# Peptides against a protein of PDB entry 6UG1, part 45

Target 1, 304 residues: chain A of PDB entry 6UG1
Amino acid sequence: SNEERKRRKYFHMLYLVCLMVHGFIRNEWINSKRLSRKLSNLVPEKVFELLHPQKDEELPLRSTRKLLDGLKKCMELWQKHWKITKKYDNVGLYMRTWKEIEMSANNKRKFKTLKRSDFLRAVSKGHGDPDISVQGFVAMLRACNVNARLIMSCQPPDFTNMKIDTSLNGNNAYKDMVKYPIFWCEVWDKFSKKWITVDPVNLKTIEQVRLHSKLAPKGVACCERNMLRYVIAYDRKYGCRDVTRRYAQWMNSKVRKRRITKDDFGEKWFRKVITALHHRKRTKIDDYEDQYFFQRDESEGIPD
Target 2, 301 residues: chain A of PDB entry 6UG1 as posed
Amino acid sequence: SNEERKRRKYFHMLYLVCLMVHGFIRNEWINSKRLSRKLSNLVPEKVFELLHPQKDEELPLRSTRKLLDGLKKCMELWQKHWKITKKYDNEGLYMRTWKEIEMSANNKRKFKTLKRSDFLRAVSKGHGDPDISVQGFVAMLRACNVNARLIMSCQPPDFTNMKIDTSLNAYKDMVKYPIFWCEVWDKFSKKWITVDPVNLKTIEQVRLHSKLAPKGVACCERNMLRYVIAYDRKYGCRDVTRRYAQWMNSKVRKRRITKDDFGEKWFRKVITALHHRKRTKIDDYEDQYFFRRDESEGIPD

## One batch from the design tools (peptide; aimed at target 1 V21 T113)

Design b2_p20_5_s1 (made by RFdiffusion4, then SolubleMPNN; from b2_p20_5, 11 letters changed)
Fold by OpenDDE base, seed 4:
Structure b2_p20_5_s1 (fold): chain B 304 residues (1-304), chain A 20 residues (1-20)
Amino acid sequence: as target 1 above (304 residues)
Amino acid sequence: MLTKEEIEELYEFFESKLLH
């Protein structure tokens, strides 16, 4: 019905705000001074120096290469720190079906909310799910004074899916779900004026994204619980930015159709949500990023 | 800009009502 379409749209909006707030809170927890002091001790001086290379005036690319090598070594150090990767409880922050949401509404199960103290302990011990591990990795980089962002691929229920039953009965459903991450890291390269993508946990990859990312879900089964629609960046200064354009090859032709921002109402609303979570002034880094997004929009073209 | 209290309320709402 038209009413059910409206209900799903508004529920998607509510769920999206809650996911974005969750990312904001986790980003605040990452900024813990106590955690920072502990995690900085994981990074040897030689690796710290690679993270902070001098500017090569002849070839700035040499400085970028040092930073990339430092980030690679940080990923290796993080793997040594992390002792236990727990499976997600149920589907974690991956996309739920409408049926699962309806069933959860009827379930009086008291789930224990992860408190800040429990999170800090989990990161500190190296015990937790992949999301906690990525968040801890961002904390370690921030502890080394690296301009690292927490990236969250927000997975609200698909308001464009009007099917009543969307039950996922596949034996491989968990493997397909976790094939691509929900959380990852970005690091500012001051030499190239670009964000470097780092997945320390899932794919264990470092990318300088140009047109496509390895982190973008591919294949029907993977996209059932992980649709690239709302990739939100949280920086160390409590900035909040939509970075979906970086990871979406087909933003205009495909991704936009699955976003609330497909219409003027949704665009204005989503801009208000971003603005409400953006707790810093604009910087030259934002200007370089917006210029990159503009060039990516022009290069994709308008879909016919 | 969301207040700290509003952010915490939305977080608790999400964790209690929507995440499970």
Scores: peptide ipSAE 0.139, ipTM 0.802, DockQ to the pose 0.866
OpenDDE base, seeds 1, 2, 3, 5: peptide ipSAE 0.088, 0.109, 0.085, 0.093; ipTM 0.763, 0.786, 0.759, 0.766

Design b2_p20_5_s2 (made by RFdiffusion4, then SolubleMPNN; from b2_p20_5, 14 letters changed)
Fold by OpenDDE base, seed 1:
Structure b2_p20_5_s2 (fold): chain B 304 residues (1-304), chain A 20 residues (1-20)
Amino acid sequence: as target 1 above (304 residues)
Amino acid sequence: MLSKKEIEELYKYFEEKLLH
């Protein structure tokens, strides 16, 4: 019905705000000075120097290569620190079906919210789910004065799916779900004027995204619970930016149709949510990023 | 997992504080 379509659209909006605020709160927690002091001790001086290379005036690419090597070594150090990767409780922050949402409304299951103190302890000990691990990695890079962003792929229920039964059948459903991350890192390369993508936990990869990312879910089974729609970046100064354009090869033709921003009302609403979570002034880094997004929109073209 | 009611309560809280 038209009523059910409206209900699903509104519930998608509510759920999206809750996810974006969750990302904001986790980004605040990883700025903990107590955590920073502990995590800085994990990074040897030689690795710190690689994270902060001098500008090579002859070949700026040499400086980028040093930064990439430093980030690789930080991923290796982080893997040594992280002792226990817990499975997600149920589906974690992956996408729920409409049936699961309806069934959960009937279940008075008290969600045990992780407290800030428990999060900081989990990161410090190296014990937690993959999301906590990625968030801790971003905290370690920030502790080394690296301009690292927390990235969150927000997975609200699909308001474009009007099917009543959306049951996901399959023995490998959990493996397919966790194949791609929900959280990752971006690091600012001051030499190339680009964000470097870092997945320290799931794919254990560093990439300089051109047209597509390795972190973008591929295949039907993986996309059932992880659909690239809202990739939100949280920086150390409480900036909040939509960076979906970086990771979406087909933003205009495919991704936009599944976003609330498909219409003018949804675009204006989503802009208000971003603005409410964006607590810093614009910088030259934002100018370079917007220029890159513009070039990506031009290169994709407008779908006919 | 947040219940529908908890999500609606969180949204009202955030709508009132962040979207006005």
Scores: peptide ipSAE 0.033, ipTM 0.678, DockQ to the pose 0.092
OpenDDE base, seeds 2, 3, 4, 5: peptide ipSAE 0.029, 0.033, 0.028, 0.031; ipTM 0.684, 0.726, 0.675, 0.696

Design b2_p20_5_s3 (made by RFdiffusion4, then SolubleMPNN; from b2_p20_5, 9 letters changed)
Fold by OpenDDE base, seed 3:
Structure b2_p20_5_s3 (fold): chain B 304 residues (1-304), chain A 20 residues (1-20)
Amino acid sequence: as target 1 above (304 residues)
Amino acid sequence: MLSEEEIKELYEFFETVLKY
């Protein structure tokens, strides 16, 4: 019905705000001074120096290479620190079906929310789910004075899906679900004036995204619970930015149709949500990023 | 406009609904 379409749209909006606030809160938690002091000790001086290379005036690319090598070594150090990767209890923050949401409304189980103290302990011990691990990795880089962002791929239910959800078959569904991450890291390269993408936990990859990312879900089965629609960046100064354009090859032709921002009302609403979560002034880094997004938009073209 | 507090309450509500 038209009413059910409206209900799903509003529920998607509400769910999206909740996910974006979750990312904001986790970004605050990883700024913990106590955690920072502990995690800085995981990074030896030689790796710290690679993270902070001098500017090579002859070949700036040499400085970028040192930073990339430092980030690679940080991923290796993080793997040594992380002792236990827990599975998600259910689907974590991956996308739920409308049927799952309806069933959950009927089944009021007392869920124990993870407290800040429990999160800090989990990161400190190296015990937790993949999301906690990525968040802890961002905290370690920030502890080393690296300009690292927490990235969250927000997975609200698909308001464009009006089908009655069939039960997703269990075992193959989990492997396909976790094939691509929900959380990852970006690091500012001051030499190239670009963000470097880092997945320290899932794919264990470092990328300089040009046209496409390895972190973008591919295939029908992987897209059932992970649709690239809202990639939100949280920086160390409580900046909040939509960085979906970096990871979306087909922003205009495919991704926009699945976003609340497909119409002017949704665009204005989403801009208000971003503004409410963005607690810092604009910087030259934002100018370089917006210029990159503009170039990517022009290069995609207008869909016919 | 939802206040930051209303957003937190909604988040708590959804964390409860979503963990089912």
Scores: peptide ipSAE 0.025, ipTM 0.652, DockQ to the pose 0.552
OpenDDE base, seeds 1, 2, 4, 5: peptide ipSAE 0.023, 0.023, 0.024, 0.022; ipTM 0.632, 0.621, 0.630, 0.623; seeds 2, 4 fail the geometry check

Design b2_p20_5_s4 (made by RFdiffusion4, then SolubleMPNN; from b2_p20_5, 11 letters changed)
Fold by OpenDDE base, seed 4:
Structure b2_p20_5_s4 (fold): chain B 304 residues (1-304), chain A 20 residues (1-20)
Amino acid sequence: as target 1 above (304 residues)
Amino acid sequence: MLSKEEIEELYNYFENKLLY
């Protein structure tokens, strides 16, 4: 019905706000001074120097290469620190079906929310789910004074899916779900004026995204619980930015149709949410990023 | 315009219902 379509759109909006606030809170937690002091000790001086290369005036690309090598070594150090990767409880922050949401609303099960103290202990011990691990990696880079962002791919229920029963079939669903991450890192390269994408946990990859990312889910089964729609960046200064354009090859033709921002009302609403979570002034980094997004929109063209 | 506080209130209200 039209009413059910309105209900699902509204519920998608509320769920999206909750996810975006979750990302904001986790971004505050990883700024813990106590955690920062512990995690900085994991990074040897030689690796710290690679993270902070001098500008090569002859060939700025040499400085970028040093930064990339430093980030690779940080990923290796992080793997040594992280002792236990727990499975997600149920589906974690991956996309739920409408049926799962309705069933959860009927089950008054008080799930125990992870407290800040428990999170900090988990990161410090190297024991937790993949999301905690990625968040801890961002904390380690920030402890080394790297301009690292926490990236979250927000997975609200698909308001464009009007099917009632989407029972996802059995045991293979978890493997397909976790094939691509929900959380990752971006690092500012001051030499190239670009964000470097880092997945320290899942794919263990570093990318300089131009047209597409390896982190973008591919295939029907993987996209059932992980649809690239809302990729939100949280920086060390409590900036909040929509960076979906970086990771979406087909933003205009495909991704926009599955976002609340497909219409003027949704665009204005989503901008209000972003602005409420954005607690810093604009910087030249934002100008370079917006220019990159503009060029990506022009290069994709208008869908036929 | 939604305040941060309003968004946090919404998160707190729905956290146990939506995320878990």
Scores: peptide ipSAE 0.027, ipTM 0.684, DockQ to the pose 0.713
OpenDDE base, seeds 1, 2, 3, 5: peptide ipSAE 0.021, 0.027, 0.021, 0.024; ipTM 0.625, 0.675, 0.623, 0.650

Design b2_p20_6 (made by RFdiffusion4)
Pose (drawn by RFdiffusion4):
Structure b2_p20_6 (pose): chain A 301 residues (1-169, 173-304), chain P 20 residues (1-20)
Amino acid sequence: as target 2 above (301 residues)
Amino acid sequence: HELSEEEKEIVEKYVEEAFS
C-alpha cells in the first residue's frame, strides 16, 4: 500500500538519522584523551617520523610515499595489536530486511548496554568485532596527530524496496566489504587516502575507482552503498559518497532519500546538525575533487 | 546491544531537530 510505502520512507529517514548520530558520538569517543595517550606508545619513532614527513620541495611525491609506508606499517602493527576479532552477532550494522526489522520489534528480549567505558576497555585490550577494530585504528592514528577521519557506510533499510515478502538467498557474502574504515590526509598531494586496515587490508589513493565499493548482486543484499559519512578530529561531518560511488548520479541517487528536493533539504539539515566546525581549506580541495569526479561520470551505459 | 541513557538523550535531541 501507498501507506506502507510512506512509513518505509519515514522509518528509513529515522533509522538513518540515528545511524549518522551514532557515527557522530562514536567519533567523539574515539577522540578520548586517556585512550589516545596509551595507543600512541604503540608507534615507534621510525614509523612516527614516516607519518609526519618533512616537506620535500623538489618532489612532493616522496613525502607521499613515506606516508604510505607509514600507513602500511601501522596497518601491520595493528593486525598484531588486535588480538581478538569477534564475529558480528546476528547482522551487525549491515542492511536488514523489512521483515527482519518488524520481527525484531516484536521480540524485545534482553540487550546488554555498552557505554563509553566498555568501548574504551575493549579497544585497549584489543577485543572486538571489525567495527571496533577499525575505530580503534583511527583512534591510534589520531593519538599520533594525523588528520584521520572515520568513515561509516550507513545502511538503513531500503525505502525503495516495495515488496511485501522481502526474502533473500550468506555470512561470508555480508562481510566481503566493510561498513567502517578510515581516511588520512596527504598535505603533499592534497588528497584523502583511503585505508581499510581490518577487512581488505589495503591502502588506496582513490581516483576514479575504489576497491571498497561492494560488487555483485549477492554481496549488495546486505550492503547497498548510499551514505558514506566522514567524521574528522575537529568534529566535522561530510558526506563523502562521491569518492566511493562509481555511478553516483545514476545508480546510487535512486537509492538515497536525496533524489527529490525535500529529501536533499532534509539531509542537508542533518549534516549541518552534525558538522560542528568551520570551513577549512582542505574542505575546498575536497569539494574540487568531488566536482571533477561529478563531471567525469558522464552518460551511463 | 542496547543504548545507554546518555546515548538515548543525544539521539532524541537530533531526531527532534531532524523532524522539526

Design b2_p20_6_s1 (made by RFdiffusion4, then SolubleMPNN; from b2_p20_6, 9 letters changed)
Fold by OpenDDE base, seed 5:
Structure b2_p20_6_s1 (fold): chain B 304 residues (1-304), chain A 20 residues (1-20)
Amino acid sequence: as target 1 above (304 residues)
Amino acid sequence: MALSEEEKKIIEEMINYAFS
């Protein structure tokens, strides 16, 4: 019905804000001074120097190469620190079906609360799920004075799916679900004026995204619980930005149709949500990023 | 996912605001 379409759209909006607020709170928690002091001790001086290369005026690419080597070594150090990767309870922050949401509303499941103290202890010990591990990695880079962002791929229920039964059948459902991450890192390269994508936990990859990312879900089974729609960046200064354009090859033709921002009402609403979570002034980094997004929109063109 | 008490409060406030 038209009413059910409105209900699903509204529930999607509410769920999206809850996810974005969660990302904001986790971004605050990883700014903990106590955690920062502990995690900085994991990075030896030689690796710290690689993270902060001098500007090569002749060939800026040499400085970028040092930064990339420093980030690779930080990923290796993080793997040594992380002792226990827990499986997600149920689906974690991956996308739920409408049926799973309805069933969960009826079941007063006592959601375990994760306190800030428990999170900080989990990161410090190296014991937790992949999301806690990524968040801890961002905290380690920030402890080394690296301009690292926490990236969250928000997975609200698909309001474009009007099927009554949305049950997912499949023996490999968990393996396909966790094939691509929900959380990752971006690092600002001051030499190339670009964000570097870092997945320290899942794919264990470093990318300079041009047109597509390895972190973008591919294949039907992987996309059932992980649809690239809302990739939100949280920086160390409490900035909040939509960076979906970086990771979406087909933003205009495919991704936009599954976003609340498909219409003017949804675009205006989503801008208000981003603005409410954006607690810093604009910088030249934002100008370079917006210019990159503009060039990507022009290069994709208008879908026929 | 395990929500913090702060996250629960924000969600409850948002629900109340949205259904008021």
Scores: peptide ipSAE 0.078, ipTM 0.743, DockQ to the pose 0.436
OpenDDE base, seeds 1, 2, 3, 4: peptide ipSAE 0.058, 0.023, 0.044, 0.042; ipTM 0.738, 0.639, 0.724, 0.723

Design b2_p20_6_s2 (made by RFdiffusion4, then SolubleMPNN; from b2_p20_6, 9 letters changed)
Fold by OpenDDE base, seed 4:
Structure b2_p20_6_s2 (fold): chain B 304 residues (1-304), chain A 20 residues (1-20)
Amino acid sequence: as target 1 above (304 residues)
Amino acid sequence: MALSEEEKKIIEEMIKYAFS
């Protein structure tokens, strides 16, 4: 019905706000001074120097290469620190079906909320789920004075899916779900004026995304619980930005149709949500990023 | 998702702001 379509749209909006606020709070917890002091001790001086190369005036690419090597070594150090990767409780922050949402409303199961103290302890010990591990990696880079963002791929239920039964039956459902991350890192390259993508936990990869990312889910089974629609960046200064354009090859033709921002009402609403979570002034980094997104929109064109 | 009490308050404020 039209009413059910409206209900699913509003529930999607509410759920998206909840996810984006969760990302904001996790980003605040990452800024813990106590955690920062502990995690800085994991990074040797030689690796710190690679993270902070001098500008090569002859070839700025040499400075970028040093930064990339420093980030690779940080990823290796993080793997040594992280002792226990726990499975997600149920589906974690992956996309729920409409049936799962309806069933969960009936089951008043008090989900145990992870407290800030428990999060900080988990990161410090190297014990937790993959999301806690990525968040801890961002904390380690920030402890080394690296301009690292926490990236969250927000997975609200698909309001464009009007099927009643959306049950995902299959023994491999968890393996397909966790094939691609929900959380990752971006690092500002001051030399190239670009964000570097870092997945320290799942794919264990470093990318300079041009047109395609390895972190973008591919295949039907993987996209059932991980649909790239809302990739939100949280920086160390409590900035909040939509960076979906970086990771979406087909933003205008495919991704936009599955976003609340498909219409002017949804675009205005989503801008209000971003503005409320964005607690810093605009910077030249934002200008370079917006120029890159503009060029990517022009290069994709308008879908025929 | 299990929301903390802090998350719930921020969400309530965000809802008010987003729909104002």
Scores: peptide ipSAE 0.064, ipTM 0.740, DockQ to the pose 0.740
OpenDDE base, seeds 1, 2, 3, 5: peptide ipSAE 0.027, 0.023, 0.022, 0.025; ipTM 0.693, 0.633, 0.632, 0.688

Design b2_p20_6_s3 (made by RFdiffusion4, then SolubleMPNN; from b2_p20_6, 7 letters changed)
Fold by OpenDDE base, seed 1:
Structure b2_p20_6_s3 (fold): chain B 304 residues (1-304), chain A 20 residues (1-20)
Amino acid sequence: as target 1 above (304 residues)
Amino acid sequence: FALSEEEKEIIKKMIEYAFS
């Protein structure tokens, strides 16, 4: 019905706000001074120097290569630190079906909230789910004065899915779900004036995204619980930015149709939400990023 | 998904702001 379509749209909006606030709060927890002091000790001086290379005036690419090598070594150090990767409880922050949401509304499940103290302890010990691990990695880079962002792929229920039954059955459902991350890192390269994508936990990869990312879900089974729609960046200064354009090859033709921002009302609403979570002034880094997004929009063209 | 009290308060304020 039209009413059910409206209900699913509003529920998607509310759920998206909850996810974006969760990302914001996790980003605040990453900025813990106590955690920063502990995690800085994991990074040897030689690796710190690679993270902070001098500008090579002859070949700026040499400085970028040092930074990339430093980030690679940080991923290796992080793997040594991280002792226990726990499975997600149920589906974690991956996308729920409409049926699962309805069933969850009927069942008063006592969910255990992870407190700030529990998070800090989990990161410090290297014991937690993949999301906690990524968040801890971002904290380690920030402890080394690296301009690292926490990236969250927000997975609200698909309001464009009007199927009555959306049950997902299958023994491989968890493997397909976790094939691609929900959280990752971006690092600012001051030499190339670009964000470097870092997945320290899942794919264990570093990318300089041009047209597409390896972190973008591919295949029907993977996209059932992980649809690239809302990739939100949280920086060390409490900036909040939509960076979906970086990871979406087909933003205009495909991704926009699955977003609340498909219409003017949804665009204005989503801008209000971003503005409410964006607690810093604009910087030249934002200008370079917006220029890159503009160029990516022009290069994709208008969908036929 | 269990929200902290901090999350609930921020969400409440954001709902009020974003749907006003």
Scores: peptide ipSAE 0.246, ipTM 0.843, DockQ to the pose 0.756
OpenDDE base, seeds 2, 3, 4, 5: peptide ipSAE 0.215, 0.235, 0.236, 0.239; ipTM 0.829, 0.838, 0.838, 0.840

Design b2_p20_6_s4 (made by RFdiffusion4, then SolubleMPNN; from b2_p20_6, 7 letters changed)
Fold by OpenDDE base, seed 1:
Structure b2_p20_6_s4 (fold): chain B 304 residues (1-304), chain A 20 residues (1-20)
Amino acid sequence: as target 1 above (304 residues)
Amino acid sequence: MALSEEEKEIIKKMIEYAFS
């Protein structure tokens, strides 16, 4: 019905706000001074120097290569630190079906909240789910004075799916779900004036995204619980930015149709939400990023 | 996921702001 379409749209909006606030709070928790002191000790001086290369005036690419090598070594150090990767409880922060949402409303399952103290302990011990691990990795880079962002791929239920039964086949569902991450890292490269994408946990990859990312879900089964629609960046200064354009090859033709921002009302609403979570002034880094997004928008073209 | 009281309060404020 038209009413059910409206209900699903509003529920998607509410769920998206809850996810974005969750990302904001996790970004605050990883700024813990106590955690920072512990995690800085994981990074030896030689690796710290690679993270902070001098500018090569002859070939700035040499400085970027040092930073990339430093980030690679940080991923290796992080793997040594992380002892236990727990499975997600149920689907974690991956996308739920409408049926699962309706069934969960009827089942008053007391979800146990992870408190800030429990999170900090989990990161410090190297025991937790993949999301906690990524968040801890971002905390380690921030402890080394690296301009690292926490990236969250927000997975609200698909308001464009009007099917009544959205049951998913169970057997490979978890493997396909976790094939691509929900959380990852971005690091600012001051030499190339670009964000470097770092997945320290899932794909264990570092990339300089040009047209497409390895982190973008591919295939029907993977996209059932991980649909690239809202990639939100949280920086060390409590900046909040939509960076979906970086990871979406087909933003205009495909991704926009699945976002609340497909219409003017949704665009204005989503801008209000971003503004409320953005607690810093604009910087030259934001200018370079917006220029890159503009160039990516022009290069995709308007879908015919 | 159960929300902390802090998370609930932030979400409440965000709902009030975003749907105002």
Scores: peptide ipSAE 0.148, ipTM 0.787, DockQ to the pose 0.822
OpenDDE base, seeds 2, 3, 4, 5: peptide ipSAE 0.037, 0.130, 0.035, 0.139; ipTM 0.669, 0.768, 0.691, 0.777

Design b2_p20_7 (made by RFdiffusion4)
Pose (drawn by RFdiffusion4):
Structure b2_p20_7 (pose): chain A 301 residues (1-169, 173-304), chain P 20 residues (1-20)
Amino acid sequence: as target 2 above (301 residues)
Amino acid sequence: EEEEELLEELHEYFEEHLKY
């Protein structure tokens, strides 16, 4: 019914707001001073110097390379620090079906509250699922004074799914691509470097294609790329989906609430509500990248 | 202040009711 269609659109908006705000608060917890000081002693002087390379006037590229080596070394040592990698209970934060949600609302059960202290304890011990692990990795980079963003792929239920049944054909297929990962600024190449230290264990300087965007019909059942939100040290919140969307104006726009005007205005209201800092020059360099990327997409196939 | 409280409430509501 058109009524159920409208409810799905609203609940989608509601669940999306909650997810984005969770990203905002979790990013706050990541900045915890007490935790940052402990995680900083995990980084040797050698690697620390690689994470803060000297300006190389003749060839800025060498500085970028040193940072990449540093990022690689950090990924490695984080693989060692993280001793216990849990499985997501049930579905984690991956996209759920309308049927699954209706049923979760029915069954109230008992849910262990988490709170901030428990999160900190888990990151310091090295015990958690991949979301906690990557988030802790970002906290470590921040304790070393690197401009690290937390990236979250918000996966609200699909408001474009009109079906009354909503059934699907696997765990391994869900976890192929991450919900959380990291970006780090390169002041020499003036670009954001994408880092996934937990799932794909890769570092990529995304230009026109990214390894992190999910592929194949089966894998996209639980992970439909729509809202890639980046949170930074100074409490910025930016929609970074353009970096990770091969067909933004075609394939992805149909799945986002921003396809109509009311949707874009509303979405902007939330981003602004979550962006608690003023514009820096880095924001401009990023907008330039997005503009060029937006104009290079062209006609679809 | 009111905005911060609202954000905290949305977060807590998500952890308790929507996460599962």

Design b2_p20_7_s1 (made by RFdiffusion4, then SolubleMPNN; from b2_p20_7, 12 letters changed)
Fold by OpenDDE base, seed 2:
Structure b2_p20_7_s1 (fold): chain B 304 residues (1-304), chain A 20 residues (1-20)
Amino acid sequence: as target 1 above (304 residues)
Amino acid sequence: DELKKKIQELYEYFEKKLLH
């Protein structure tokens, strides 16, 4: 019905705000001074120096290569620190079906929200789910004075799916779900004036995204619980930015149609949510990023 | 501080109701 379409749109909006607030709160927790002091001790001086290379005036690319090597070594150090990767309870923050949401609303499951103290203990011990692990990795880089962002791919239910939820098929559903991450890291490269993508936990990759990312879900089964629609960046100064354009090859043709921002009302509403979560002034880094997004929009063109 | 507490309480309420 038209009413059910409105209900699903509104529920998607509410769910998206909750996910974005979750990302904001986790980003505050990883700024813990107590955690920072513990995690800085995991990074030896030689790796710290690679994270902070001198500018090569002849070839700035040499400085970027040192930073990339430092980030690779940090990813290796983080894997040694992380002792226990827990499976997600149910589907974690991956996308639920409308049927699963309806069933969960009826089930008075006493979900216990993870407290800040429990999170800090989990990161310090190296015991937790992949999301806690990625968040801890961002905390370690921030402890080393690296300009690292927490990235969250927000997975609200698909308000454009009006079908009765057919049961998501089969025993491989969890493997297909976790094939691509929900959380990752970005690091500012001051030499190239670009964000470097780092997935320390899932794909264990470092990427300089040009046109497409390895982190973008591919294939029907993987996209059932992970649709790239709302990639939100949280920085160390409590900045909040939509960075979906970086990871979406087909932003204009495919991704926009699945976002609340497909219409003027949704665009204005989503801008208000971003503004409410953005607690810093604009910087030259934001100018370089917006210029990159503009060039990506021009290069994609208007979908035929 | 009070705004953060209210946001956290709202978040915990919504996380419990919408995410689980």
Scores: peptide ipSAE 0.034, ipTM 0.688, DockQ to the pose 0.653
OpenDDE base, seeds 1, 3, 4, 5: peptide ipSAE 0.024, 0.027, 0.026, 0.026; ipTM 0.630, 0.655, 0.658, 0.651

